# Peptides against a protein of PDB entry 6KZJ, part 12

Target 1, 71 residues: chain A of PDB entry 6KZJ
Amino acid sequence: SPDLLSEVSEMKQDLIKMTAILTTDVSDKAGSIKVKELVKAAEEEPGEPFEIVERVKEDLEKVNEILRSGT

## One batch from the design tools (peptide; made by RFdiffusion4, then SolubleMPNN)

Design b2_p27_1_s3
Fold by OpenDDE base, seed 4:
Structure b2_p27_1_s3 (fold): chain B 71 residues (1-71), chain A 27 residues (1-27)
Amino acid sequence: as target 1 above (71 residues)
Amino acid sequence: SKKAREEALKLVMEILKRLEALEKKLK
């Protein structure tokens, strides 16, 4: 689904920005973050793409909770 | 706290990997 792909891409970009904020890297390269793609053939996340996105959103809420509460 | 940020960063990076895999699957 192109709509789902767009949503996923947007989420990824938002997380890259979050990574830049959270990182303690003080180099001149700070904020320029690229996550290396890991090739994991055997351990693919189960479920349809929409279901995966929903699980990701749930996990993002965990991140938000950690950042809000400090725990 | 520093520990909280480290945990959050770890989770974010893992989620990014999942999203990258999903992007590849969707393309």
Scores: peptide ipSAE 0.552, ipTM 0.908, DockQ to the pose 0.574
Fold by OpenDDE base, seed 2:
Structure b2_p27_1_s3 (fold): chain B 71 residues (1-71), chain A 27 residues (1-27)
Amino acid sequence: as target 1 above (71 residues)
Amino acid sequence: SKKAREEALKLVMEILKRLEALEKKLK
């Protein structure tokens, strides 16, 4: 759906920003990161798109926990 | 820690790959 696509796109943009922060100090320069798509049909995640998004959110929480706790 | 940030970065990059694939699927 277009709403889900918008959500995914927004998440992607937010993560790109996080990537920039994790690799560089906060600065006035905007970072741009291009992620090459290596996922092939055989590697496609199972489930409906919204289910995949939920799994992604779970993994994102793991990222947040790592950043907060250092572990 | 530096190691923690590296692990976090790795995860973020993998998530980005997944989202790219999903985005393509949704289009």
Scores: peptide ipSAE 0.551, ipTM 0.908, DockQ to the pose 0.552
Fold by OpenDDE base, seed 3:
Structure b2_p27_1_s3 (fold): chain B 71 residues (1-71), chain A 27 residues (1-27)
Amino acid sequence: as target 1 above (71 residues)
Amino acid sequence: SKKAREEALKLVMEILKRLEALEKKLK
């Protein structure tokens, strides 16, 4: 689905921005990171594309929880 | 904390890997 592809691409871009923030200390320096396409050597993630996206969103919430609570 | 940010960063990197794999599948 082209709509799903657009959503995935947007999520990826947002996470790249988060990566830049998380790797930056107290300085005002802005960072950019290029993420190369990785080949998964292990088994392909199971489920339909939409289901995979939902699991990704759940895992992203875990990231947010860690950042809010510090644990 | 520093440890929390490091853990968050690791998770973000793994999520990015999954999204890149999904992009490839969708193309």
Scores: peptide ipSAE 0.549, ipTM 0.908, DockQ to the pose 0.550
Fold by OpenDDE base, seed 1:
Structure b2_p27_1_s3 (fold): chain B 71 residues (1-71), chain A 27 residues (1-27)
Amino acid sequence: as target 1 above (71 residues)
Amino acid sequence: SKKAREEALKLVMEILKRLEALEKKLK
């Protein structure tokens, strides 16, 4: 649905911003995101789009926990 | 810690790949 696509796009943009903040690379290519290898795996992710989004949100919570706790 | 942040960054990048794939499915 258009609403789901908009949500996915917004999540992607937010994660790009997070990547820029978290990266410690000081090169001119700082903030660059290399996702080609993961893209192949991601394309094979099973489930309906809504189910995939729910799993992504769960995984984002794990990321947040790591950042908060340092572990 | 730096190690934790690096792990988080790796996970974020993996999630980004998943979202890119999902966008392709939705378009």
Scores: peptide ipSAE 0.551, ipTM 0.906, DockQ to the pose 0.613; fails the geometry check

Design b2_p27_2_s1
Fold by OpenDDE base, seed 2:
Parts: structure tokens; sequence; C-alpha cells
Structure b2_p27_2_s1 (fold): chain B 71 residues (1-71), chain A 27 residues (1-27)
């Protein structure tokens, strides 16, 4: 749906912003600018949309825990 | 910590890849 696509697009932008925030030195920048490579790698991501959503939720939970606790 | 930051960064990149895949599959 258009609404879901818009949400995904917005989340992508948020994640890009987060990578910039979490990048603190030039060595990390090598990873942050590899969006083009991620686009290619995304073609290999298996599963139906709902399965990917579940993986996203799982990983977001992990990120949130790390950012909240520092561990 | 530095380790936690790096892990969070890696996970963030992973999620971004997943979202890119999701976007393609939704189209």
Amino acid sequence: as target 1 above (71 residues)
Amino acid sequence: SEKARKEALELTMKILKQLLALEKKLK
C-alpha cells in the first residue's frame, strides 16, 4: 500500500540518520556510505514482507536496548 | 561503550538493508 511504502521510506531515512549519529570517526564512515551496496545486498533478503517486518522489529528492539542501556 | 555503539551501528545497517528489501517486495 502507498501508506506502508511511505512508512518504509521514512524509516529508511531515520536509519540513515541513525548511522550518521552512531558514526564517530572516519573508519566508521566507510560503512555509513555503503548505501549503494546495501541496495544490491537487499536483493538477497529472503522471505515475504511480513517476515521481513518481524526481523526488523526484532533488530529494532535490540538497537533500542543498546541505546537505552549502553550494553 | 564503544562495543555497544559498534553493535548498534551494525544492527542499524542491517535494518536498513531489510527495509530496502521490504520496499522492493512491496512494489
Scores: peptide ipSAE 0.687, ipTM 0.932, DockQ to the pose 0.859
Fold by OpenDDE base, seed 4:
Structure b2_p27_2_s1 (fold): chain B 71 residues (1-71), chain A 27 residues (1-27)
Amino acid sequence: as target 1 above (71 residues)
Amino acid sequence: SEKARKEALELTMKILKQLLALEKKLK
């Protein structure tokens, strides 16, 4: 679905922004997000699209909880 | 906290990887 692809693309950009916000120093690879490296790693991500979506939802909830509570 | 920040960062990168995988599988 082109709509879903567009949504995924938008989410990717949002995650990149979050990475920049959360990165504080060189040890966190400040300013050096290697998307192409992640692209290669993504080739090993198992499951059908709907399964990946469920994992994304789960991990987003975890991130949201951390950012909301600080813990 | 530093621990929370690092965990959030790790999860963020994990989600990004998941989205990249999803994108590939949708094409």
Scores: peptide ipSAE 0.686, ipTM 0.932, DockQ to the pose 0.831
Fold by OpenDDE base, seed 5:
Structure b2_p27_2_s1 (fold): chain B 71 residues (1-71), chain A 27 residues (1-27)
Amino acid sequence: as target 1 above (71 residues)
Amino acid sequence: SEKARKEALELTMKILKQLLALEKKLK
């Protein structure tokens, strides 16, 4: 749906900002800046949209837990 | 911690890749 597409677009931008915040050295920066390489890697992502959404939710929870606890 | 930061970064990149895949599949 167009609403989901808009939400995905917004989340994508937020995550790009998060990578900039979390990077501290040149090694980290290489991973965060190469968005075009991620685009190609994304072509290998398996599953239907609903399956990807569930994986996103799972990984977001993991990130949130790490950032809250520091562990 | 440094370990936690790096793990969070790795997961963030993973999610970004997932969203890029999702975006393509929705179009």
Scores: peptide ipSAE 0.687, ipTM 0.932, DockQ to the pose 0.832
Fold by OpenDDE base, seed 3:
Structure b2_p27_2_s1 (fold): chain B 71 residues (1-71), chain A 27 residues (1-27)
Amino acid sequence: as target 1 above (71 residues)
Amino acid sequence: SEKARKEALELTMKILKQLLALEKKLK
């Protein structure tokens, strides 16, 4: 679906920006920009698209809670 | 805290990997 692909693309860019904000170590910054490495690792991500979406939602909620509470 | 920041960073990277996987599966 083109609409879903566009949404995923936008989210990817937002997550990249977040990694830059959260990173303080130079080595971690290098890791955050190695998209090609993540692409290869993503090939091992199991499940159908709807299953991956549910995992994304779960992890986003965890990130939001950490950023809101600091814990 | 430093611990919270690191956890948030790890989760962010995990989500990015998940999105990359999703993108590939949709093509």
Scores: peptide ipSAE 0.686, ipTM 0.932, DockQ to the pose 0.827

Design b2_p27_4_s1
Fold by OpenDDE base, seed 5:
Structure b2_p27_4_s1 (fold): chain B 71 residues (1-71), chain A 27 residues (1-27)
Amino acid sequence: as target 1 above (71 residues)
Amino acid sequence: SKEEALKLVVEILKRVLALEKKLKEKA
């Protein structure tokens, strides 16, 4: 699905930005996370893409909750 | 903690990258 690919690509970009922000906040090391290395290490998750996206969104809510609570 | 959040974000990013590859190879 072209629409799904677009959504996933957008999520990727957002996550990269989040990673950069959180990294600078948590560590003095800039650019500690190498996207290229993550691409190499990425393993395909089983299931239909739309199902995977929904699971990812659910897991992102955990992140949002942590950031919102300040814990 | 923010450190935990970072770890989760990186993990999710890894999954998203894998998913993107999967979608790109389908079409």
Scores: peptide ipSAE 0.664, ipTM 0.918, DockQ to the pose 0.649
Fold by OpenDDE base, seed 2:
Structure b2_p27_4_s1 (fold): chain B 71 residues (1-71), chain A 27 residues (1-27)
Amino acid sequence: as target 1 above (71 residues)
Amino acid sequence: SKEEALKLVVEILKRVLALEKKLKEKA
């Protein structure tokens, strides 16, 4: 749906921002992510799009936990 | 670690990109 596509697009943009921030925090050199290459390497995930989004959100919580704990 | 977090974020981004592509194709 258009609403889901919009949500996914927003998630994409947020993830790109997170990647940029984390890259600079981890390395003195700012790196760039080759989005085109990521798309090529990606495989279709099973399940309905809304289910995939929920799984992604669960995994993002893991990231957030790492960032909060520093581990 | 932040390094681990970065790896996870990149992997998640890859999945999101795939999903976005899928949704655009269906739209």
Scores: peptide ipSAE 0.666, ipTM 0.920, DockQ to the pose 0.655
Fold by OpenDDE base, seed 3:
Structure b2_p27_4_s1 (fold): chain B 71 residues (1-71), chain A 27 residues (1-27)
Amino acid sequence: as target 1 above (71 residues)
Amino acid sequence: SKEEALKLVVEILKRVLALEKKLKEKA
């Protein structure tokens, strides 16, 4: 599905930006993630693509809660 | 903690990358 691919690609970009911000806050040394490395390490997740997206969104909400609460 | 959040985000990113790759292969 091209529509789902577009959504997933947008999520990817947002996550990359988020990692950059969080990395600088957590470490004294500015760091960056290696996207290529993550792609190679990625494993197939069970379920239909739309189901995987929904699970990812649920997990992102956990991240959001952490950042909002400061915990 | 923010460190926990970072770990979670990275893990989620891995999953998203895997999904994107899968979708591109089918497209």
Scores: peptide ipSAE 0.663, ipTM 0.919, DockQ to the pose 0.660
Fold by OpenDDE base, seed 4:
Structure b2_p27_4_s1 (fold): chain B 71 residues (1-71), chain A 27 residues (1-27)
Amino acid sequence: as target 1 above (71 residues)
Amino acid sequence: SKEEALKLVVEILKRVLALEKKLKEKA
């Protein structure tokens, strides 16, 4: 649905920002991820789109926990 | 670690990109 697409697109932008921040912080230098290459490498995940989104959110919580804990 | 977080974020980004592409194709 258009609403789901909008949500996913927003998640994408957030992830790109997170990637940029973490890349710079980890490498201690300017870094960039080639999004176009990631698109090509991306594989289809089984399940309905809304189910995939929920799984992604669960996995993102793992990331958030790492970042919050400072580990 | 932040390095682990980065790896996870990139992996999740790939999944989100695939999903976005799928949704755009259906729309």
Scores: peptide ipSAE 0.665, ipTM 0.920, DockQ to the pose 0.657

Design b2_p27_5_s1
Fold by OpenDDE base, seed 4:
Structure b2_p27_5_s1 (fold): chain B 71 residues (1-71), chain A 27 residues (1-27)
Amino acid sequence: as target 1 above (71 residues)
Amino acid sequence: ALEEALELVMKTLKRVLALEKKLKEKL
């Protein structure tokens, strides 16, 4: 749905911001994000949207755990 | 580790991009 697409687009933007922050934090350099490259790689992602959502949730939970613990 | 978090975020971003594409294709 258009609403779901909007939510996904917002999530995308948030992840881009997180990537920029983490890249800078890890490398101490201004990181560049090549979204177009990821878009091409994304074509290989298998599964239906609901399956991808579950994988996204799992990964974000792992990210959350890492960042919360400070490790 | 933060580098692991970055890797996961990038992986997640790829999946989100895939999700976005799949959703657009269904519109």
Scores: peptide ipSAE 0.582, ipTM 0.897, DockQ to the pose 0.813
Fold by OpenDDE base, seed 5:
Structure b2_p27_5_s1 (fold): chain B 71 residues (1-71), chain A 27 residues (1-27)
Amino acid sequence: as target 1 above (71 residues)
Amino acid sequence: ALEEALELVMKTLKRVLALEKKLKEKL
């Protein structure tokens, strides 16, 4: 679905921004994500889209819990 | 910890990139 693809693309951009923010908070190093390297690594991700979506949801829930707890 | 959150975000981003590619392949 083109609508789903648009949603996924938007989520990608949000995650890139989150990564930049968290990297700055965790270390004194200012860095930029090498997206091309992640794209290469993404080639190894197994499963159909619906399976990947469920894994994404699980990880985002964990992220939410960590950030909410503040620890 | 924020370190754990960062690791999870990075992992999620990789999976989202994979998802995006797989969706594009179905177009």
Scores: peptide ipSAE 0.580, ipTM 0.897, DockQ to the pose 0.832
Fold by OpenDDE base, seed 3:
Structure b2_p27_5_s1 (fold): chain B 71 residues (1-71), chain A 27 residues (1-27)
Amino acid sequence: as target 1 above (71 residues)
Amino acid sequence: ALEEALELVMKTLKRVLALEKKLKEKL
């Protein structure tokens, strides 16, 4: 589905932005994300799209809790 | 902590990239 693909692409961009912000917060040096490296690692991700989506939702909920609590 | 959040974001990004690839393969 092209509509779902567009939504996923938007999510990807948002996560890249979050990574940059969090990296600068936890490190003295400006961090850089290696998307190409992650793309290669992503080839090992098992399961159908719906299964991956559920894992994504779970982890993002954890991220939300951490950032909200400030811990 | 923020370090944990960063780890989770990176993990999630990897999964999203995998999802994107799988969806493209179905087009």
Scores: peptide ipSAE 0.579, ipTM 0.896, DockQ to the pose 0.815
Fold by OpenDDE base, seed 1:
Structure b2_p27_5_s1 (fold): chain B 71 residues (1-71), chain A 27 residues (1-27)
Amino acid sequence: as target 1 above (71 residues)
Amino acid sequence: ALEEALELVMKTLKRVLALEKKLKEKL
């Protein structure tokens, strides 16, 4: 779906920005983001798009909980 | 912890990249 692809592309950009912010916030413990490594690792991600979407939603919910609670 | 949030964000980014690739392949 072109619309879904567009949404995914936007999500990707948002996550990259969040990574940069959080990395700095945690005193650069993770260093600079290694997108190339994530791209390689992404090739190993199993499942159909709809299954991956569900996993994404689940983890984003966890992220939201952490950021909201501050813990 | 923020460290955990960062880890989850990066994990999610990996999955999003995989999703993007798979969607492109299905087009």
Scores: peptide ipSAE 0.581, ipTM 0.897, DockQ to the pose 0.842; fails the geometry check

Design b2_p27_5_s2
Fold by OpenDDE base, seed 2:
Structure b2_p27_5_s2 (fold): chain B 71 residues (1-71), chain A 27 residues (1-27)
Amino acid sequence: as target 1 above (71 residues)
Amino acid sequence: AKEEALELVKKTLLRVEALKKKLEKEA
């Protein structure tokens, strides 16, 4: 739906901001040797879009917990 | 640590991007 697409778009922007905050790399290179594998896994994630969004929100909460704990 | 958080964020970003593309195709 358009509303879900809008929400996902906002989540993407937030994640981009978080990436910029967390990375220590001042260059535009975000190196990962597992990019292709991760892309494939993302494209094949099971569930309806709204279910995937809920799982993403859970992982974002995990990120927040890590940052709060410092571990 | 921040390293773990960054990894999780990067993975999540890819998931969100993939989801966005799926939604755009169904629109």
Scores: peptide ipSAE 0.641, ipTM 0.908, DockQ to the pose 0.587; fails the geometry check
Fold by OpenDDE base, seed 5:
Structure b2_p27_5_s2 (fold): chain B 71 residues (1-71), chain A 27 residues (1-27)
Amino acid sequence: as target 1 above (71 residues)
Amino acid sequence: AKEEALELVKKTLLRVEALKKKLEKEA
């Protein structure tokens, strides 16, 4: 679906911006996140594309809740 | 915590990137 691809593309851009805003790491080394492992997990995420998008949106809402809490 | 939010964002980004590639391969 071209419409879904467009939506996903926008989500990617937003997430990149959020990452830049939220990051406090000034080191050239990334945090404890194991990129290779997470990439594999992402590629193996079950469900149709539209289902994955909905789950991603749910997690983005969780992000918003965390940030709003001020904690 | 902000750290938790950042981690979630980073993980979500990887999921979105993977999904985008899948959709691009579709045609």
Scores: peptide ipSAE 0.644, ipTM 0.908, DockQ to the pose 0.578
Fold by OpenDDE base, seed 1:
Structure b2_p27_5_s2 (fold): chain B 71 residues (1-71), chain A 27 residues (1-27)
Amino acid sequence: as target 1 above (71 residues)
Amino acid sequence: AKEEALELVKKTLLRVEALKKKLEKEA
């Protein structure tokens, strides 16, 4: 779906911006998490694309909640 | 905490990137 691809592309851009805002060190992008493992998990995430998008949106709401509460 | 939010954002970014690749391959 081209509309879904457009939505996902926009989400990616927003997440990149959020990462830049929240990062405390320029070296934070490397070594802070188990990238290889997370990449594999992301590639193996079950469900149709639209279902994955909904789960991603739920996690983005969790991000907003954390930032709003400060904890 | 801010650190938790950042970690979640990074993990989510990887998921979105993987999803984008799936959609691009589908098209």
Scores: peptide ipSAE 0.647, ipTM 0.910, DockQ to the pose 0.589
Fold by OpenDDE base, seed 4:
Structure b2_p27_5_s2 (fold): chain B 71 residues (1-71), chain A 27 residues (1-27)
Amino acid sequence: as target 1 above (71 residues)
Amino acid sequence: AKEEALELVKKTLLRVEALKKKLEKEA
């Protein structure tokens, strides 16, 4: 749906910002070393779009927990 | 750790990008 697409678009932007904040190596390229593999995994993630969004939110909460811990 | 968070963010970004493309093609 358009609403979900908008939400996902915002999530993408937020993640890009987070990546920039967390990245300390200026020579570090975008993504991981196994980008192609991770892309495929992302494309094959099971579930409806809204379910995937919820799982993404859960993972983002994990990120927040890590960062809040200061570790 | 910050490194763990960054890794998770990067992986999540790829998931979101893939999802965005799926939604764009659906519409």
Scores: peptide ipSAE 0.642, ipTM 0.908, DockQ to the pose 0.587

Design b2_p27_5_s3
Fold by OpenDDE base, seed 5:
Structure b2_p27_5_s3 (fold): chain B 71 residues (1-71), chain A 27 residues (1-27)
Amino acid sequence: as target 1 above (71 residues)
Amino acid sequence: SREEALELVKETLKRVLALEKKLRKEL
């Protein structure tokens, strides 16, 4: 689905931003990520796209819980 | 911890990238 691809693209962008925010690297590469390398390294994710999206959303909620609690 | 959150974000991004590849093949 084109709409699902758009949603996934937004999630990707958000995750890249979150990586930049959360990184503690103080080098010139602070907040940077080698996206092209991750694309190549990304292995096939099993399951229907909907199921995978739900897992991603669950992981994002876990991230939010950690950040809200401060621990 | 913040370190735990960062690691989880990175792993989630990897899954999203794999999902994006899958969706592109379906189009």
Scores: peptide ipSAE 0.599, ipTM 0.907, DockQ to the pose 0.709
Fold by OpenDDE base, seed 3:
Structure b2_p27_5_s3 (fold): chain B 71 residues (1-71), chain A 27 residues (1-27)
Amino acid sequence: as target 1 above (71 residues)
Amino acid sequence: SREEALELVKETLKRVLALEKKLRKEL
């Protein structure tokens, strides 16, 4: 649905921003992202859109827990 | 670790991009 597409687009933008925040060295390319290449390389994600969104939310929570704990 | 967090973000972004493709094809 258009509403779900909008939600997914917001999640995408947040993840791109998080990558920039997690990059600690301006000379380090570990945090560099080429979105167009990732789109091309991305395989078809199996499952219903709702299930995929839930997996994404779980991973984001894991990221937040790591950052809050400092480890 | 922070390195683990970065890797999780990258993998999650890849899945989100795949999902976005899927949703656009339905329109």
Scores: peptide ipSAE 0.599, ipTM 0.906, DockQ to the pose 0.710
Fold by OpenDDE base, seed 1:
Structure b2_p27_5_s3 (fold): chain B 71 residues (1-71), chain A 27 residues (1-27)
Amino acid sequence: as target 1 above (71 residues)
Amino acid sequence: SREEALELVKETLKRVLALEKKLRKEL
């Protein structure tokens, strides 16, 4: 679905931005990501796209909870 | 922790990239 692809694309962009925000030191390679390399390394995700999206949203909520709690 | 959040973001991004590939193949 083009609509679902658009949503997933937005989620991708948000995750990239979150990574950038979480990096506080330019020399800290732990936070550095190479998107093109990750694309090549990305394995096929099993399951129906809708179900995968729901799982991703749950993971994003976990990330947000960690950041809000400050721990 | 912040480090935990960063790792989770990276793993989630990898899944999203895989999902995006799957969706593009459907087009």
Scores: peptide ipSAE 0.600, ipTM 0.906, DockQ to the pose 0.686; fails the geometry check
Fold by OpenDDE base, seed 2:
Structure b2_p27_5_s3 (fold): chain B 71 residues (1-71), chain A 27 residues (1-27)
Amino acid sequence: as target 1 above (71 residues)
Amino acid sequence: SREEALELVKETLKRVLALEKKLRKEL
């Protein structure tokens, strides 16, 4: 649905921001993300969109847990 | 670790990009 696409787009933008925050090496452009290149490299994700979104949300929670705990 | 978090974010981003592509094909 369009609403789900909007949610996914927001998640994408959040992940891009998180990448920039977590990047420490500025000299080798590690913080720069070529989204177009990643789209081409992205493997087809099997399953229904709703289920995939739930798995992505679980991974985001894992990231947040690491960041909150400092480990 | 911070390094682990960064890798997880990058992998999650790839999955999100694949999902976005899938959703756009359905429109």
Scores: peptide ipSAE 0.601, ipTM 0.907, DockQ to the pose 0.704

Design b2_p27_5_s4
Fold by OpenDDE base, seed 4:
Structure b2_p27_5_s4 (fold): chain B 71 residues (1-71), chain A 27 residues (1-27)
Amino acid sequence: as target 1 above (71 residues)
Amino acid sequence: SREEALELVMKTLLRVEALEKKLREEL
């Protein structure tokens, strides 16, 4: 779906911005992230695109909760 | 923690990138 692709693209841009901010803030921990394993997990994520989007939104809410609470 | 948030954001970014690629390939 072109509409879903547009939504996903916007989410990506937001996540890029968040990643940049958090990476600079937590630079000591950024180097320990195993990118290759995360890429594999992302590519293997099951479900239809709309289901994946909903799960992503749930995880974004978790991120927001962490940032708001400071823990 | 902010470290946990960073990990979650990066994981989520990679998931979104993978999804975007899949959606683009469908077009």
Scores: peptide ipSAE 0.645, ipTM 0.917, DockQ to the pose 0.586; fails the geometry check
Fold by OpenDDE base, seed 5:
Structure b2_p27_5_s4 (fold): chain B 71 residues (1-71), chain A 27 residues (1-27)
Amino acid sequence: as target 1 above (71 residues)
Amino acid sequence: SREEALELVMKTLLRVEALEKKLREEL
């Protein structure tokens, strides 16, 4: 769906910005993240695109809660 | 923690990128 692709692309841009900010803030931990393993896990994520989007939205809310609460 | 937030954001970014690729391949 073109509309879903547009939504996903917007989410990607937001996540890129958040990643950049948090990486500079927590630079010592960024290097410990195993990107290759995470890429494979992402590519193999089960479910229809709309289901994956909903899970992503839930995780974004978790991020926002962490940042708001400071924990 | 902000460390947890960083990990979650990076993991989520990779998931979104993978999904975007799949959606583009459908077009």
Scores: peptide ipSAE 0.642, ipTM 0.916, DockQ to the pose 0.592
Fold by OpenDDE base, seed 3:
Structure b2_p27_5_s4 (fold): chain B 71 residues (1-71), chain A 27 residues (1-27)
Amino acid sequence: as target 1 above (71 residues)
Amino acid sequence: SREEALELVMKTLLRVEALEKKLREEL
Protein backbone atom coordinates (compact mmCIF):
# COMPACT_ATOMS: atom_id res chain seq x y z
CA SER B 1 0.00 0.00 0.00
CA PRO B 2 1.02 3.63 -0.39
CA ASP B 3 1.05 4.07 3.39
CA LEU B 4 3.40 1.14 3.87
CA LEU B 5 5.63 2.41 1.08
CA SER B 6 5.87 5.77 2.84
CA GLU B 7 6.83 4.08 6.10
CA VAL B 8 9.44 1.94 4.36
CA SER B 9 10.89 4.97 2.60
CA GLU B 10 11.23 6.79 5.90
CA MET B 11 12.96 3.79 7.47
CA LYS B 12 15.35 3.67 4.53
CA GLN B 13 16.36 7.27 5.06
CA ASP B 14 17.05 6.66 8.75
CA LEU B 15 19.11 3.58 7.93
CA ILE B 16 21.18 5.50 5.40
CA LYS B 17 22.03 8.06 8.08
CA MET B 18 22.89 5.35 10.61
CA THR B 19 25.07 3.56 8.07
CA ALA B 20 27.06 6.71 7.40
CA ILE B 21 27.68 7.30 11.11
CA LEU B 22 28.65 3.71 11.85
CA THR B 23 30.83 3.43 8.76
CA THR B 24 32.88 6.35 10.04
CA ASP B 25 33.10 4.77 13.48
CA VAL B 26 34.23 1.33 12.28
CA SER B 27 35.56 2.15 8.81
CA ASP B 28 38.17 -0.61 8.93
CA LYS B 29 35.41 -3.24 9.03
CA ALA B 30 33.04 -1.78 6.45
CA GLY B 31 35.02 -3.17 3.52
CA SER B 32 34.62 -6.76 4.67
CA ILE B 33 30.84 -6.75 4.32
CA LYS B 34 29.58 -9.02 1.55
CA VAL B 35 27.06 -6.71 -0.09
CA LYS B 36 26.16 -9.03 -2.98
CA GLU B 37 25.13 -11.81 -0.63
CA LEU B 38 23.15 -9.42 1.54
CA VAL B 39 21.31 -8.06 -1.49
CA LYS B 40 20.35 -11.55 -2.57
CA ALA B 41 19.16 -12.44 0.91
CA ALA B 42 17.12 -9.25 1.08
CA GLU B 43 15.39 -9.94 -2.22
CA GLU B 44 14.54 -13.46 -1.11
CA GLU B 45 13.21 -12.56 2.32
CA PRO B 46 9.94 -14.41 2.88
CA GLY B 47 6.72 -13.02 4.26
CA GLU B 48 4.25 -10.25 3.64
CA PRO B 49 5.60 -6.70 3.46
CA PHE B 50 4.17 -5.79 6.87
CA GLU B 51 5.83 -8.85 8.40
CA ILE B 52 9.18 -7.88 6.92
CA VAL B 53 8.76 -4.38 8.33
CA GLU B 54 8.20 -5.79 11.80
CA ARG B 55 11.37 -7.88 11.53
CA VAL B 56 13.25 -4.80 10.39
CA LYS B 57 12.00 -2.89 13.42
CA GLU B 58 13.22 -5.67 15.69
CA ASP B 59 16.67 -5.49 14.13
CA LEU B 60 16.73 -1.72 14.49
CA GLU B 61 16.00 -2.15 18.17
CA LYS B 62 19.01 -4.44 18.38
CA VAL B 63 21.13 -1.75 16.76
CA ASN B 64 19.90 0.84 19.22
CA GLU B 65 20.61 -1.48 22.12
CA ILE B 66 24.19 -1.98 20.92
CA LEU B 67 24.71 1.76 20.59
CA ARG B 68 23.28 2.46 24.03
CA SER B 69 25.30 -0.25 25.75
CA GLY B 70 28.52 0.37 23.85
CA THR B 71 29.12 -3.33 23.24
CA SER A 1 29.71 -4.57 19.15
CA ARG A 2 29.71 -1.47 16.98
CA GLU A 3 30.86 -3.51 13.99
CA GLU A 4 27.94 -5.84 14.55
CA ALA A 5 25.67 -2.83 14.55
CA LEU A 6 27.16 -1.66 11.25
CA GLU A 7 26.59 -5.03 9.63
CA LEU A 8 23.07 -5.17 10.94
CA VAL A 9 22.24 -1.68 9.72
CA MET A 10 23.66 -2.32 6.26
CA LYS A 11 21.87 -5.65 6.00
CA THR A 12 18.66 -4.01 7.13
CA LEU A 13 19.09 -1.17 4.65
CA LEU A 14 19.35 -3.64 1.80
CA ARG A 15 16.24 -5.43 3.03
CA VAL A 16 14.34 -2.17 3.16
CA GLU A 17 15.49 -1.21 -0.33
CA ALA A 18 14.36 -4.56 -1.70
CA LEU A 19 11.01 -4.17 0.02
CA GLU A 20 10.60 -0.65 -1.30
CA LYS A 21 11.17 -1.87 -4.84
CA LYS A 22 8.59 -4.62 -4.41
CA LEU A 23 6.02 -2.21 -3.04
CA ARG A 24 6.67 0.30 -5.80
CA GLU A 25 6.24 -2.39 -8.46
CA GLU A 26 3.00 -3.50 -6.85
CA LEU A 27 1.45 -0.06 -7.24
Scores: peptide ipSAE 0.642, ipTM 0.916, DockQ to the pose 0.585
Fold by OpenDDE base, seed 1:
Structure b2_p27_5_s4 (fold): chain B 71 residues (1-71), chain A 27 residues (1-27)
Amino acid sequence: as target 1 above (71 residues)
Amino acid sequence: SREEALELVMKTLLRVEALEKKLREEL
């Protein structure tokens, strides 16, 4: 749906900002990430779009907790 | 750790991009 697409697009923008910050801070670890493999896994994620969004929100909260704590 | 956050963010970004593509294609 258009509403869900809008929400997903906003989440993407937030993740891009976080990625930029963290890539600069821990650039030595960024090179070890297997992008192609992660892309395949993302494309094969099970569930309806709204279910995937809810799981993404849970992971975003985990990210925020790490960033707030600094550890 | 910040390293764990980086990995989680990048994995999540790829998931969101895949989802966005699917949603855009169905419009």
Scores: peptide ipSAE 0.643, ipTM 0.916, DockQ to the pose 0.573

